Peptides against a protein of PDB entry 4PN1. Designs and how they scored, part 38

Target 1, 261 residues: chain A of PDB entry 4PN1
Amino acid sequence: KIEMNFLNKPIVPDTTKVISNFLTHYLITEPVEHVEIEAKLGTLIDLETQNRFEFPVMNETILNPEFNLRTRFESDMTASEHKYLNEFLNQAFRDSQKPGRLPFAYKHTKQVDLFYETEDNSRDKIRVSKNQSDNQVLACVKKRRVADLFLYCPNDAFDIRISISDELPVSMPSGNQQPSLTRLKDRVGYVHQEIKIDLTKTTQNDPVYDTTERHELEVEFGNIADLRDRAQKAKDGMEAPLFRRVQLFMDNVRILRREHS

## One batch from the design tools (peptide; aimed at target 1 N64 L149)

Design b1_p19_7_s4 (made by RFdiffusion4, then SolubleMPNN; from b1_p19_7, 8 letters changed)
Fold by OpenDDE base, seed 3:
Structure b1_p19_7_s4 (fold): chain B 261 residues (1-261), chain A 19 residues (1-19)
Amino acid sequence: as target 1 above (261 residues)
Amino acid sequence: SWLELNKDSYHFRLVEEAL
């Protein structure tokens, strides 16, 4: 007979606690109304060297946002890395369809995002998303980045940015307004246990510069209402449901950031 | 690049073909 530890009880990793507290703040304490919570794979870049930063740590580490570490986050990867992750997720999807497993859901979307300046000249732009096939409006929103939490992952292919955003539905821009920017998005979405994983290829046409492409992978909490309920319970002293959900989210992120071509 | 875009698009279709 074996036991988990000398108490024979599960324990919660510090990473789970820190992230849970971060989420609880923007779900409950200072609640964001139309909150989006996602993790992006990318690279923490040293502003001095323009290479991946080398922190004096040997494993996954949440960076303290109170310190200026002279870094930027690049939410991009190579086409080959993106291809590998796509193949990996396709295999995971197939395996999940087997008896005894919880299946992935899958959706492939192609959309165009049109960005417009706001009437109040705010820094935030209005984004109109349309389906490429029929030009149907999918969404019209004003997205504001509220907070970021960065994880340095020295043993993995990617670092992580967890972002809190407010995605406010707004009315369509006036018919006479021209978009300041247009982006094409080719996205495949995988959903497992209400955690959404998106692979996105973004193409931006610049009239002055060459067409630029970006390859992104994001992991998102698919059920915000449930997450908010769990966060409220945590504030009320019952933390286990929130910790379990954050652990699930982070385990999925950890699986993905370890994969590379 | 155009080549990279086409490669990724091919892989996106794999799951759809299997369904």
Scores: peptide ipSAE 0.024, ipTM 0.416, DockQ to the pose 0.013
OpenDDE base, seeds 1, 2, 4, 5: peptide ipSAE 0.020, 0.031, 0.009, 0.006; ipTM 0.384, 0.380, 0.350, 0.387; seeds 1, 2, 5 fail the geometry check

Design b1_p19_8 (made by RFdiffusion4)
Pose (drawn by RFdiffusion4):
Structure b1_p19_8 (pose): chain A 256 residues (1-205, 211-261), chain P 19 residues (1-19)
Amino acid sequence: KIEMNFLNKPIVPDTTKVISNFLTHYLITEPVEHVEIEAKLGTLIDLETQNRFEFPVMNETILNPEFNLRTRFESDMTASEHKYLNEFLNQAFRDSQKPGRLPFAYKHTKQVDLFYETEDNSRDKIRVSKNQSDNQVLACVKKRRVADLFLYCPNDAFDIRISISDELPVSMPSGNQQPSLTRLKDRVGYVHQEIKIDLTKTTQNTTERHELEVEFGNIADLRDRAQKAKDGMEAPLFRRVQLFMDNVRILRREHS
Amino acid sequence: PTYPDEMITELNELLEPYL
């Protein structure tokens, strides 16, 4: 017989607790009506060296946003790094279809992105996405970035950015208006336990941009867990962000 | 943006030997 610790009860990892606080704040305390919560793989770039961020730590660590670390985030990867993750996810996809497994879901989207500027002093963009096939509109949203949280991962090829955005559905722009940006987007979506794993390849109308983003697919349920956590029963919220971060961690460690 | 005080305190205590 073996116990996990001298208490024989599970303990919350420090990171899971902190991220739960970050998510509970923008879900409950200062709520965002149309919230999007996603984490993107990429690289933390030191502003002076224009290379990967160097920090005297040996494990995945959350950076305090109240400190100026002179850093930006590159949400980009090579075509090989993108293909490698594609193959790994495809293999993980088929393995989930086997007996005893909770299966993956799949959705492949070939669409066009149209970005517009706003009339306000804000730096928000109005995004219009259409099918490349029939050109029917998939979405029309005004997107505002609310908060970011950066995880430096010295043992891996990627760092993590957890972004909290506000996607408000809005009416279509006028025809007599020039879009600030127009590009193609090849999104390959995998879904497992309502956690979305998106593999995106955008083509600028040329320059290509390869990304991998992991987001909560069921916000309403997550908001409910955040409420229970604020009222004492915080176990379901912890179990949720633990699953999210562990998925993000698996994809992060996958590299040649 | 704003951040929870508890989260900021725990991050300050964790990152004190490095900053």

Design b1_p19_8_s1 (made by RFdiffusion4, then SolubleMPNN; from b1_p19_8, 10 letters changed)
Fold by OpenDDE base, seed 3:
Structure b1_p19_8_s1 (fold): chain B 261 residues (1-261), chain A 19 residues (1-19)
Amino acid sequence: as target 1 above (261 residues)
Amino acid sequence: ASFPEEMLEELRERLAPVL
């Protein structure tokens, strides 16, 4: 007979606890009304060397926000890395359609994002998203970044930024207002067990810097109401449902950050 | 832009010297 440990019970990793507490704060304690919670794959750059940062750790590590680490996060990857991840996710999608598995959902979208300055000249811009095919308005929001949590991952291809954002629905800008910035987005979206995985190619025309392309991969909690319910239960003393959901989210992130050509 | 003070306090406690 084999047991898991001397208690013969599952244990919760410290990473899961720290992230769960972080999320609970912005879901329950100081709740963000229109909350978006996502993890982006990218690179922690050392501002001194302009290379990937080297921390004196040997595994996945949540960085303490109290310390000035002299880093920036680049939420980008090469076209070849992005293509490889797309092929990987396509295969995962196909495999999930087999009997005995929970299936992925799949959606391919092409949209244009138009950014407008606010009348109050606030730092936050209004984003109008339209479908490229029929020019239908998909969303009109004012997005505010609330908090970030950074994970340094020395054994993997990418580091991780977990972000809390507030996406406030707002009225359309006046017809006389011109956009200050326009971006084209080609997005391939996968959903598995209400966890969203998006591969996005963004094209931006800049008069000074020419056309720039960005390749991003993000993982998002697809059911905020359920997550908020789990966080409330955790505050009430039942932590297991929240821990399980955060563990699922992080396992998906860990799979993706390890994959490279 | 912000971080919960409660989490920072918990972290500080964990870093305290062992008595």
Scores: peptide ipSAE 0.045, ipTM 0.617, DockQ to the pose 0.288
OpenDDE base, seeds 1, 2, 4, 5: peptide ipSAE 0.041, 0.021, 0.015, 0.045; ipTM 0.617, 0.499, 0.424, 0.622

Design b1_p19_8_s2 (made by RFdiffusion4, then SolubleMPNN; from b1_p19_8, 11 letters changed)
Fold by OpenDDE base, seed 1:
Structure b1_p19_8_s2 (fold): chain B 261 residues (1-261), chain A 19 residues (1-19)
Amino acid sequence: as target 1 above (261 residues)
Amino acid sequence: MSFPEEMLEKLKEKLAPVL
């Protein structure tokens, strides 16, 4: 007979515990009402060198948010990397349609985001999202970044930023107000077991930098209510459901950050 | 590739409280 270990019980990786505790704080302890939780692939950049930061670690490592490491996170990748990931996800989608698998769902969206200044807080702009084809309003929100957790991944193509955001629904700006910024978003979305994986190409016209394109990949918890329930159970002493959900999320992130052209 | 000691020294220089 083979056992898992000398206790014959599952062991939860410390990464899972740390992330679970981080999420529990903003789900339960200091709850964000309209919480969005996403992981973006990107690069931790050393502000002094403008190169990828190097840490004296050999594997995936959560950085302590209590310390300023003089880094920034670039949530971008090359067009070739983005294309590779798209092809990879397309193949994963196809394979998931086979008998005995849980299928991906797929959605392609093209939207225009219009940003408007607010009187209450200049940092938090109102974002009006419209469908690019028919100009139908999809959302009107004020998004606030609440917290970040950074993972340095020395063996992978990308580092990770896990972000907690508050997406507050707000009323439409007045008809006389002009947007301060406009962005075009071309997004292909994959959903598997209520985890969303989005590849987004963003085009922005800037008077200084001309037209800029950004290529992003994000992984999001698609069922916040379930996640909050799991977090509450964890606070009540039953941690396993939360750990399993966080591990699933992180395993998907780990698959993606290892893939590159 | 920086040697581990150099990386450690760099890290020490970067470790500052978040204001």
Scores: peptide ipSAE 0.035, ipTM 0.554, DockQ to the pose 0.046
OpenDDE base, seeds 2, 3, 4, 5: peptide ipSAE 0.000, 0.000, 0.000, 0.000; ipTM 0.223, 0.254, 0.260, 0.218

Design b1_p19_8_s3 (made by RFdiffusion4, then SolubleMPNN; from b1_p19_8, 11 letters changed)
Fold by OpenDDE base, seed 1:
Structure b1_p19_8_s3 (fold): chain B 261 residues (1-261), chain A 19 residues (1-19)
Amino acid sequence: as target 1 above (261 residues)
Amino acid sequence: SSFPKEMLEKLKEKLKPVL
């Protein structure tokens, strides 16, 4: 018989604890009403060098948000990287359909996002999302970025940004208002155990730059109500359910990072 | 803005050995 350690009890990594506390804060302590929680693959760029950020660490590290590291996060990847991840996820999908596995769900969505200025000239634009095929309105929201947590991943092709956002449903803009920006999104979505993995190709016309295409991969918590319940329990002293959910989320993120390495 | 500080202090407190 073997035991997992000398206490024979699970040990929670610090990464899991930090992320769990981060989530608990914005789910319970200062609750965001229409919360979206996602991790994006990308690159931490050092603003001084304009190269990938370098820090004296040898593994996945959450950067302390209290320190100004003079970095920016670029959530874009190359078309080849994006294609590779798509093929990888397609294979994972196929393998999950086999007996004895929990299956992925799959969805392909093509939408157009129309951005409108708000009356208060706030930085937060109204986004109207429509299906490209039939122009059906999918959503009308005002998205506010609430908080970010950055993970520097020196051994992987990508760094990670975990973001808390508030997606407030709002009324449709007036029919006379023109969009300030139009964005086409081609999204391939995979869902496994209520964790959403989206590959998105975004095309937008920039008045200054020619048509820019972006390739993004995001991992999202698909069941916010469950996550909020887990966070409440954690706040009340029962942390294990939240830790398990965060660990699942992060393991999926880690798989995606490592596969491209 | 208070989150990082509160989080870190909470984590430190949890890591403190109980006498």
Scores: peptide ipSAE 0.077, ipTM 0.679, DockQ to the pose 0.170
OpenDDE base, seeds 2, 3, 4, 5: peptide ipSAE 0.062, 0.058, 0.070, 0.045; ipTM 0.685, 0.676, 0.529, 0.655

Design b1_p19_8_s4 (made by RFdiffusion4, then SolubleMPNN; from b1_p19_8, 10 letters changed)
Fold by OpenDDE base, seed 2:
Structure b1_p19_8_s4 (fold): chain B 261 residues (1-261), chain A 19 residues (1-19)
Amino acid sequence: as target 1 above (261 residues)
Amino acid sequence: MSFPKEMLDELKEKLKPVL
């Protein structure tokens, strides 16, 4: 008989604990009402060198938010990398349809995001999302970034930003108001065990700059109500359900950030 | 105190070795 360790009990990695505590804070302690929780693949850039930052670590590490590291996070990737990840996820989708597996769900969406200034000239814009095919309104929200947690991943193709956002539903702008910005989104979404994986191509027309295209990969918690319930249980002393959910989320992120062309 | 500081302090306390 083999035992897991000298206690013969599961142990929770520090990464899981730190992320779980981070999520619990914004789910329970200072609760965000309309919370979105996502991880983006990208690169931590040194503001001085404009290259990927080099930390003196040899593996995945969560950066301390209390330190100003003079970095920015770029959530963009090349078209080639994005295509590769799409092909990888397509294969994972196909493999998951086999007997004995839990299947992926798949959805392809094309939408237009219209950004409007608020009457109070607040920094947060109103975003109206419409289906590109029929102009049906999908959402009208004011999105606020609440917090970020950065993971430096020296052995992988990408670093990770975990973000807490508040997506407040708001009334549609007046019919006479013009959007300050329009953005086209082509999104391929994969869902497995209520974890969403989105590949997004974003096209933005800037009047000053040529049309820019961005390629992003996002991993999102698809069941916030369940996650909030797990976080509440964690506050009440039962941490295992939250840790298991965070571990699943992070394992999916780890798979994706290791894939490269 | 900011959340990060509180969280880190809590984690540090949990990591104190028992001699």
Scores: peptide ipSAE 0.037, ipTM 0.656, DockQ to the pose 0.151
OpenDDE base, seeds 1, 3, 4, 5: peptide ipSAE 0.014, 0.010, 0.022, 0.027; ipTM 0.376, 0.395, 0.458, 0.524

## One batch from the design tools (peptide; aimed at target 1 N64 F67)

Design b1_p20_1 (made by RFdiffusion4)
Pose (drawn by RFdiffusion4):
Formats: C-alpha cells, sequence, structure tokens
Structure b1_p20_1 (pose): chain A 256 residues (1-205, 211-261), chain P 20 residues (1-20)
C-alpha cells in the first residue's frame, strides 16, 4: 500500500493554482462577455539579444507580468517543427479511436482572413473569415486582447503564452473600405475532451507562418467551474486547467 | 539578495496577484 503524501489527499500544483486565479479573474471578478482563452507555443525573445530569453531557472515558470523583463513573444515555428507536431497529433488521433479511449474529434478548415481597422482610438481589429471554397462568411468579430501570461520553459524548444481575448460578434464592414490585411489560413483542428488543439498555417498575400494553439472549447462550463472555485469548491476548476496545461505540456515537449 | 530578486520576478511566489 502506498500513499501519495503524508496527508493521503491530492495537492494542487503551484502553477495550476496561479493559472486558476488568472482565469477566474477574467471569467468571474472582471468578466469578459465573449472571452477566448488560448495558449500558444512559441519563443520568448529578449529585446536586446534578439535571441531566446535567458533566465536562471531550471523548470517551467510563470513570469510576473508586473515586472518589465524586456521581452516579446514569437508565436511562430519552422515548417519542420510544424510537420513534426502534425504527425505526432495524427498518431495521437488514431490511438484515441482504439477501445477504452475517449476519442479525438477532427476539423480541417481552409479559410481567408480579412482584417479591418476600427474607427475608435483603440487598437482593435475587425476580422472577417470566409471559406476559400464558396466564399461564404464563417465569422465577423471585433477582437480585443485583454491579458497575457507567459511561461518560460527552459527544458523545451517552446515557451507558452496564455492569452485572454474578447471576440465580440459585429456587423459586416462596408464594401468601400480597404482591408488592413488579407491572408489565407490552413487550420487543422483536433478536439479532445472539449480542449481544442489547432495547427494553423497562414499564407501572407510571400511569407508563411506556422502556429500551434490550445484553447478551452467550452467556456460556459469553464465559467461555471470558476464560479464554484470563487465560492469554495475549487476542485473542478483545478482539474480543468490541469488538463489544459498538461496537454499544452505534452505538445511543448514534442520536438526532434 | 539575488535569490529574493528571482523569486520577485516569478508569479509562483505571488499567487494573490489576481485575487480580490
Amino acid sequence: KIEMNFLNKPIVPDTTKVISNFLTHYLITEPVEHVEIEAKLGTLIDLETQNRFEFPVMNETILNPEFNLRTRFESDMTASEHKYLNEFLNQAFRDSQKPGRLPFAYKHTKQVDLFYETEDNSRDKIRVSKNQSDNQVLACVKKRRVADLFLYCPNDAFDIRISISDELPVSMPSGNQQPSLTRLKDRVGYVHQEIKIDLTKTTQNTTERHELEVEFGNIADLRDRAQKAKDGMEAPLFRRVQLFMDNVRILRREHS
Amino acid sequence: SHEDHIKDLLLEYHPDLYVE
């Protein structure tokens, strides 16, 4: 017989607790009506060296946003790094279809992104996405970035950025307006337990941009867990962000 | 100290930042 600790009850990892606080704040305390919560793989770039951020730590660590660390985030990866993750996810996809497993879901989207500027002093963009096939509109949203949280991962090829955004559905722009940006987007979507794993390849109308993002697919349920956590019963919220971060961690450690 | 400085830069030592 073996116990996990001298208490024999599970304990919350420090990171899971902190991220739960970050998510509960923008879900409950200062709520965002149309919230998108996603984490992107990429690289933390030191502004002076223009290389990967160097920090005297040995494990995945959350950077305090109240400190100026002179850093930016590159949400980009090579074509090989993108293909490697594609193959790994495909293999993980088929293995989930086997007996005893909770299966993956799949959705491949070939669409066009149209970005517009706003009439306000804000730096928000109005995004219009259309099918490359029939050109029917998939979405028309005004997107505002609310908060970011950066995880420096010295043991891995990637760092993590957790973004909280606000996607408000808005009406279509006028025809007599030039879009600030137009590009193709090849999004390969995997879904497991309502956690979305998106593999995106955008083509600038040339320059290519390869990304991997992991986002909560069921916000309404997550908001409910955040409410219960604020009221004491915080175990379901912890179990949820633990699953999210563990998925993000698995994909982060996958590299040649 | 150098150790305290590193801990100030990390959020694991300040979990109440987003708590009210």

Design b1_p20_1_s1 (made by RFdiffusion4, then SolubleMPNN; from b1_p20_1, 7 letters changed)
Fold by OpenDDE base, seed 2:
Structure b1_p20_1_s1 (fold): chain B 261 residues (1-261), chain A 20 residues (1-20)
Amino acid sequence: as target 1 above (261 residues)
Amino acid sequence: SEEDLLKSMLLEYHPDLFVS
């Protein structure tokens, strides 16, 4: 007979607990009303060396936000890496269509984001998103970054930033206002078990500088209502549902950050 | 139950723990 441990009781990894608590705070304790929760693949850069951050750990480690480590997070990757991940996800999509599997859903979106200044000169700009093909308005929001949680992943191709954002729906800017910035987004989205995986190419045209392109991969909780419900249950003492959802989310992230060209 | 769910999570990583 095999037992789980010397208590023969299930135990949850502390990584899962830490992330779950982080999410619970912004879902329940200080709730963000229009919350977006996503993880981006990228690189923690040491501001002093301008190289990838080095910490005396040998595995995935959540960095304590209370400490200023003098780092920045670069969510950009090379076109080659992005292409590889796209091909990887395409294969995963195809494999998931086979009998006995839960299938991916797929969506390709091309949109233009127009950023507008606010009358109060707020740092948070109004973003109007439109479909590139027919200029239909997809969204008009003010997005505020609420909190970040960084995972240093020395054994993997990428580090991780988990971000809490507030996407507040707002009225369209007046017709006489001009956008301060325009970005084109080409997004390929995969959804599996309500976890969204997006590959995004962002193109920005500058009148002075040449066109810049950014390549990002993000993993997002696709069902915030369910997640909030799970977080509430966790706050009330039933933690398992939240832990399971967070584990699923993080496992998907872990799969992706291990892949590289 | 919560315990069952937690066990299920463990099974994903340690399938042998629940095999008789």
Scores: peptide ipSAE 0.018, ipTM 0.453, DockQ to the pose 0.025
OpenDDE base, seeds 1, 3, 4, 5: peptide ipSAE 0.007, 0.009, 0.014, 0.017; ipTM 0.428, 0.421, 0.411, 0.490

Design b1_p20_1_s2 (made by RFdiffusion4, then SolubleMPNN; from b1_p20_1, 6 letters changed)
Fold by OpenDDE base, seed 3:
Structure b1_p20_1_s2 (fold): chain B 261 residues (1-261), chain A 20 residues (1-20)
Amino acid sequence: as target 1 above (261 residues)
Amino acid sequence: SEEDYLKSLLLEYHPDLFVK
């Protein structure tokens, strides 16, 4: 007979605990009301070298936010990498429709985001999102970045930024106000076990600069209410439900960051 | 097959992400 370990009990990786504590802080301790929690694939860039950051570690490592590492995060990838991930997720979608599996849901959306300056000259802009097909307003929000947690992943194609944001619904800008920026978004979204995976192509027209395209992949917790409940239970001494959900989230992220054309 | 059908649906949308 084989046992898991000398205690014959499951053990939780330290990474799961660290991330769980990070999430619990902004879900329960200092709760963000309209919280969005997502992980983006990208690259940690060393500001001194302008190359990918080199940290003296050999595997996935959560960076301590208390230390200034003089880095920036680029949440972008090449069109080729993005295409590969799209094909990969398409295959995963198909495979999940087979008997005995939990199926993916799939959605394709095309929207335009209009950014407006706030009347109080806040750093946060108002974003009005409209459906490209019928110009219907999908959302009007003011998004505030609350916190970031960075994972350096030396063995994978991408590093990871986990972000806590507050997406506050707000009133529409005045009719005479012009947008300061317009972005077109083409997004394909996959949902599996309430974890959202989005591939987004963003096109931005700049009057001074040439048209720029960005290719992003993000993984998001699709059920915040459930996650908050799990976090509360964790604060009350029952950590297992939260750890399980965070482990699921991170395993999906780990799968994606390893894929490269 | 169902798989072929699903593949066709995905092929309808995913190319748009990479069209310039």
Scores: peptide ipSAE 0.021, ipTM 0.590, DockQ to the pose 0.012
OpenDDE base, seeds 1, 2, 4, 5: peptide ipSAE 0.011, 0.015, 0.012, 0.008; ipTM 0.394, 0.435, 0.414, 0.343; seed 4 fails the geometry check

Design b1_p20_1_s3 (made by RFdiffusion4, then SolubleMPNN; from b1_p20_1, 7 letters changed)
Fold by OpenDDE base, seed 4:
Structure b1_p20_1_s3 (fold): chain B 261 residues (1-261), chain A 20 residues (1-20)
Amino acid sequence: as target 1 above (261 residues)
Amino acid sequence: SEEEYLKSLLLEYHPDLFVK
């Protein structure tokens, strides 16, 4: 007989605890009402060298947000990397349809995001999202970035930014207002056990500047209500359900960030 | 087939996806 350890009980990795605490803060302690929680694959760039950030660690490391490391995060990737991830996820989808597996759900969406300046000239813009197929309004929100948690991943193709955002529903801009920015989003979404994995190709049209294209991969908690419930239970002394959900989320992120062309 | 149908739903990545 083999046991897991001398207690013969599962233990929770420190990374899981740190992330769980981070999420609990913005779910329960200082709750964000319309919270979005997502992880983006990208690269931590050292502002001094303009190369990928280097830190004296040998594995996945959550960076302490209290320290100014003079970095920026670029959530873009190359077309070849994005293509590889698309192929990888397509294969994962197919494999999940086999007997004995939990299947992925798949959705292809094309969306237009129109950004408008606020009346108070706030940095936060109003985003109107429309479906490209029928031009129906999907959402009108003012998105505020609340907090970020960065994971430096020296052994993997990508670093990770976990972001807490508040997507506040707001009234539609007046009909006389012109958008300051337009983004076309072509997104393929893979959902497995309520974890959303989105591959997005974004074309941004600026009225003044050149069109830019981005390739992004994001992993999002698809059931915030459940996550909030788990976080509340954790605050009440039952941490296991939250830890399990965070572990699932992070394992999916870890799988994806290791894949590269 | 069911497999072919499922495959048809998947995005085939193309670098020029937005090129018209």
Scores: peptide ipSAE 0.031, ipTM 0.475, DockQ to the pose 0.012
OpenDDE base, seeds 1, 2, 3, 5: peptide ipSAE 0.013, 0.028, 0.000, 0.014; ipTM 0.393, 0.544, 0.372, 0.409; seed 3 fails the geometry check

Design b1_p20_1_s4 (made by RFdiffusion4, then SolubleMPNN; from b1_p20_1, 9 letters changed)
Fold by OpenDDE base, seed 3:
Structure b1_p20_1_s4 (fold): chain B 261 residues (1-261), chain A 20 residues (1-20)
Amino acid sequence: as target 1 above (261 residues)
Amino acid sequence: SEEEYLRNLLLLYHPDLFVK
């Protein structure tokens, strides 16, 4: 007979606890009303060297936000890396359709995002998203970044930024207003067990800069209501449901950050 | 239970954390 440990009880990694506490704060303690919670793959850049940050650790590590590490996060990857991840997820999708598995859902979306300045000249712009095929409005929101949690991953191709955002629905801008910025988005979305994985190719024309193409991969909690319920239970002393959900989320992130061309 | 499910999940994804 095999036992897990000398107590024969599960033990939760510190990473799971730290992330769970982080999420609980913005779900329950200081709740964000229209919360979006996502992890983006990218690179922590050392501002002094302009190379990938070198922290004196040997494995996945959550960086303490109270320390100024003089870094920036680049949520971009090469076209080849993005292509590889797309093929990887396509294969995962196919495998999940086999008997006995939980299947992926798949959605391909092409949209245009129009950004407008607010009347009060606030830092947050209004984003109007439209479907490219029929020009139907998909969303009109003000997105506010609330908090970030960075994971340095020295053994993997990518570092991770977990972000808490508030996506506030707002009224459409006046018809007389012109967008200050336009972005084309080609998004492939995969959903498994209510965890959403998005590959996004963004094309932006800047009058000052040449056309830029960005490649992003993000992992998002697809059921915020359930997550909030789990967080509330955690605050009430039952942490296991939240830990399980965070563990699932992070395991998916860990799979993806190891893949590269 | 949720605790039992978490236990099984950890065994599945992180077997190196446990005695074999």
Scores: peptide ipSAE 0.022, ipTM 0.531, DockQ to the pose 0.027
OpenDDE base, seeds 1, 2, 4, 5: peptide ipSAE 0.021, 0.019, 0.021, 0.000; ipTM 0.520, 0.467, 0.455, 0.260

Design b1_p20_2 (made by RFdiffusion4)
Pose (drawn by RFdiffusion4):
Structure b1_p20_2 (pose): chain A 256 residues (1-205, 211-261), chain P 20 residues (1-20)
Amino acid sequence: KIEMNFLNKPIVPDTTKVISNFLTHYLITEPVEHVEIEAKLGTLIDLETQNRFEFPVMNETILNPEFNLRTRFESDMTASEHKYLNEFLNQAFRDSQKPGRLPFAYKHTKQVDLFYETEDNSRDKIRVSKNQSDNQVLACVKKRRVADLFLYCPNDAFDIRISISDELPVSMPSGNQQPSLTRLKDRVGYVHQEIKIDLTKTTQNTTERHELEVEFGNIADLRDRAQKAKDGMEAPLFRRVQLFMDNVRILRREHS
Amino acid sequence: SLEFSEEHIELIEKFIEERE
């Protein structure tokens, strides 16, 4: 017989607790009506060296946003790094279809992105996405970035950025208006337990941009867990962000 | 809101001072 600790009850990892606080704030305390919560793989770049951020730590660590660490985030990866993750996810996809497993879901989208500027002093963009096939509109949203949280991961090829955005559905722009940006997007979507794993390849109309993003697919249920956490029963919220961060961690450690 | 330990804050302050 073996116990996990001298209490024999599970304890919350420090990171899971902190991220739960970050998510509960923008879900409950200062709520965002149309919230998108996603984490992207990429690289933390030191502004002076223009290389990967160096920090005297040995494990995955959350950076305090109230400090100026002179850093930016590159949400980009090579074509090989993108293909490697594609193969790994495909293999993980088929293995989930076997007996006793909760299966993956799959959705491949070939669409066009149209970005517009706003009439306000804000730096928000109005995004219009259309099918490359029939050109029917998939979405028309005004997107505002609310908060970011950076995880430096010295043991891995990637760092993590957790973004909280606000995607408000808006009406279509006028025809007599030039889009600020137009590009193709090849999004390969995997879904497991309502956690979305998106593998995106955007083509600038040339320059290619490869990304991997992991986002909560069921916000309404997550908001409910955040409410229960604020009221004392915080175990479901912790179990949820633990699953999210563990998925993000698995994909982060996958590299040649 | 976000909460961080005292030791982690001291480590970031020390790192910023060494870079100045």

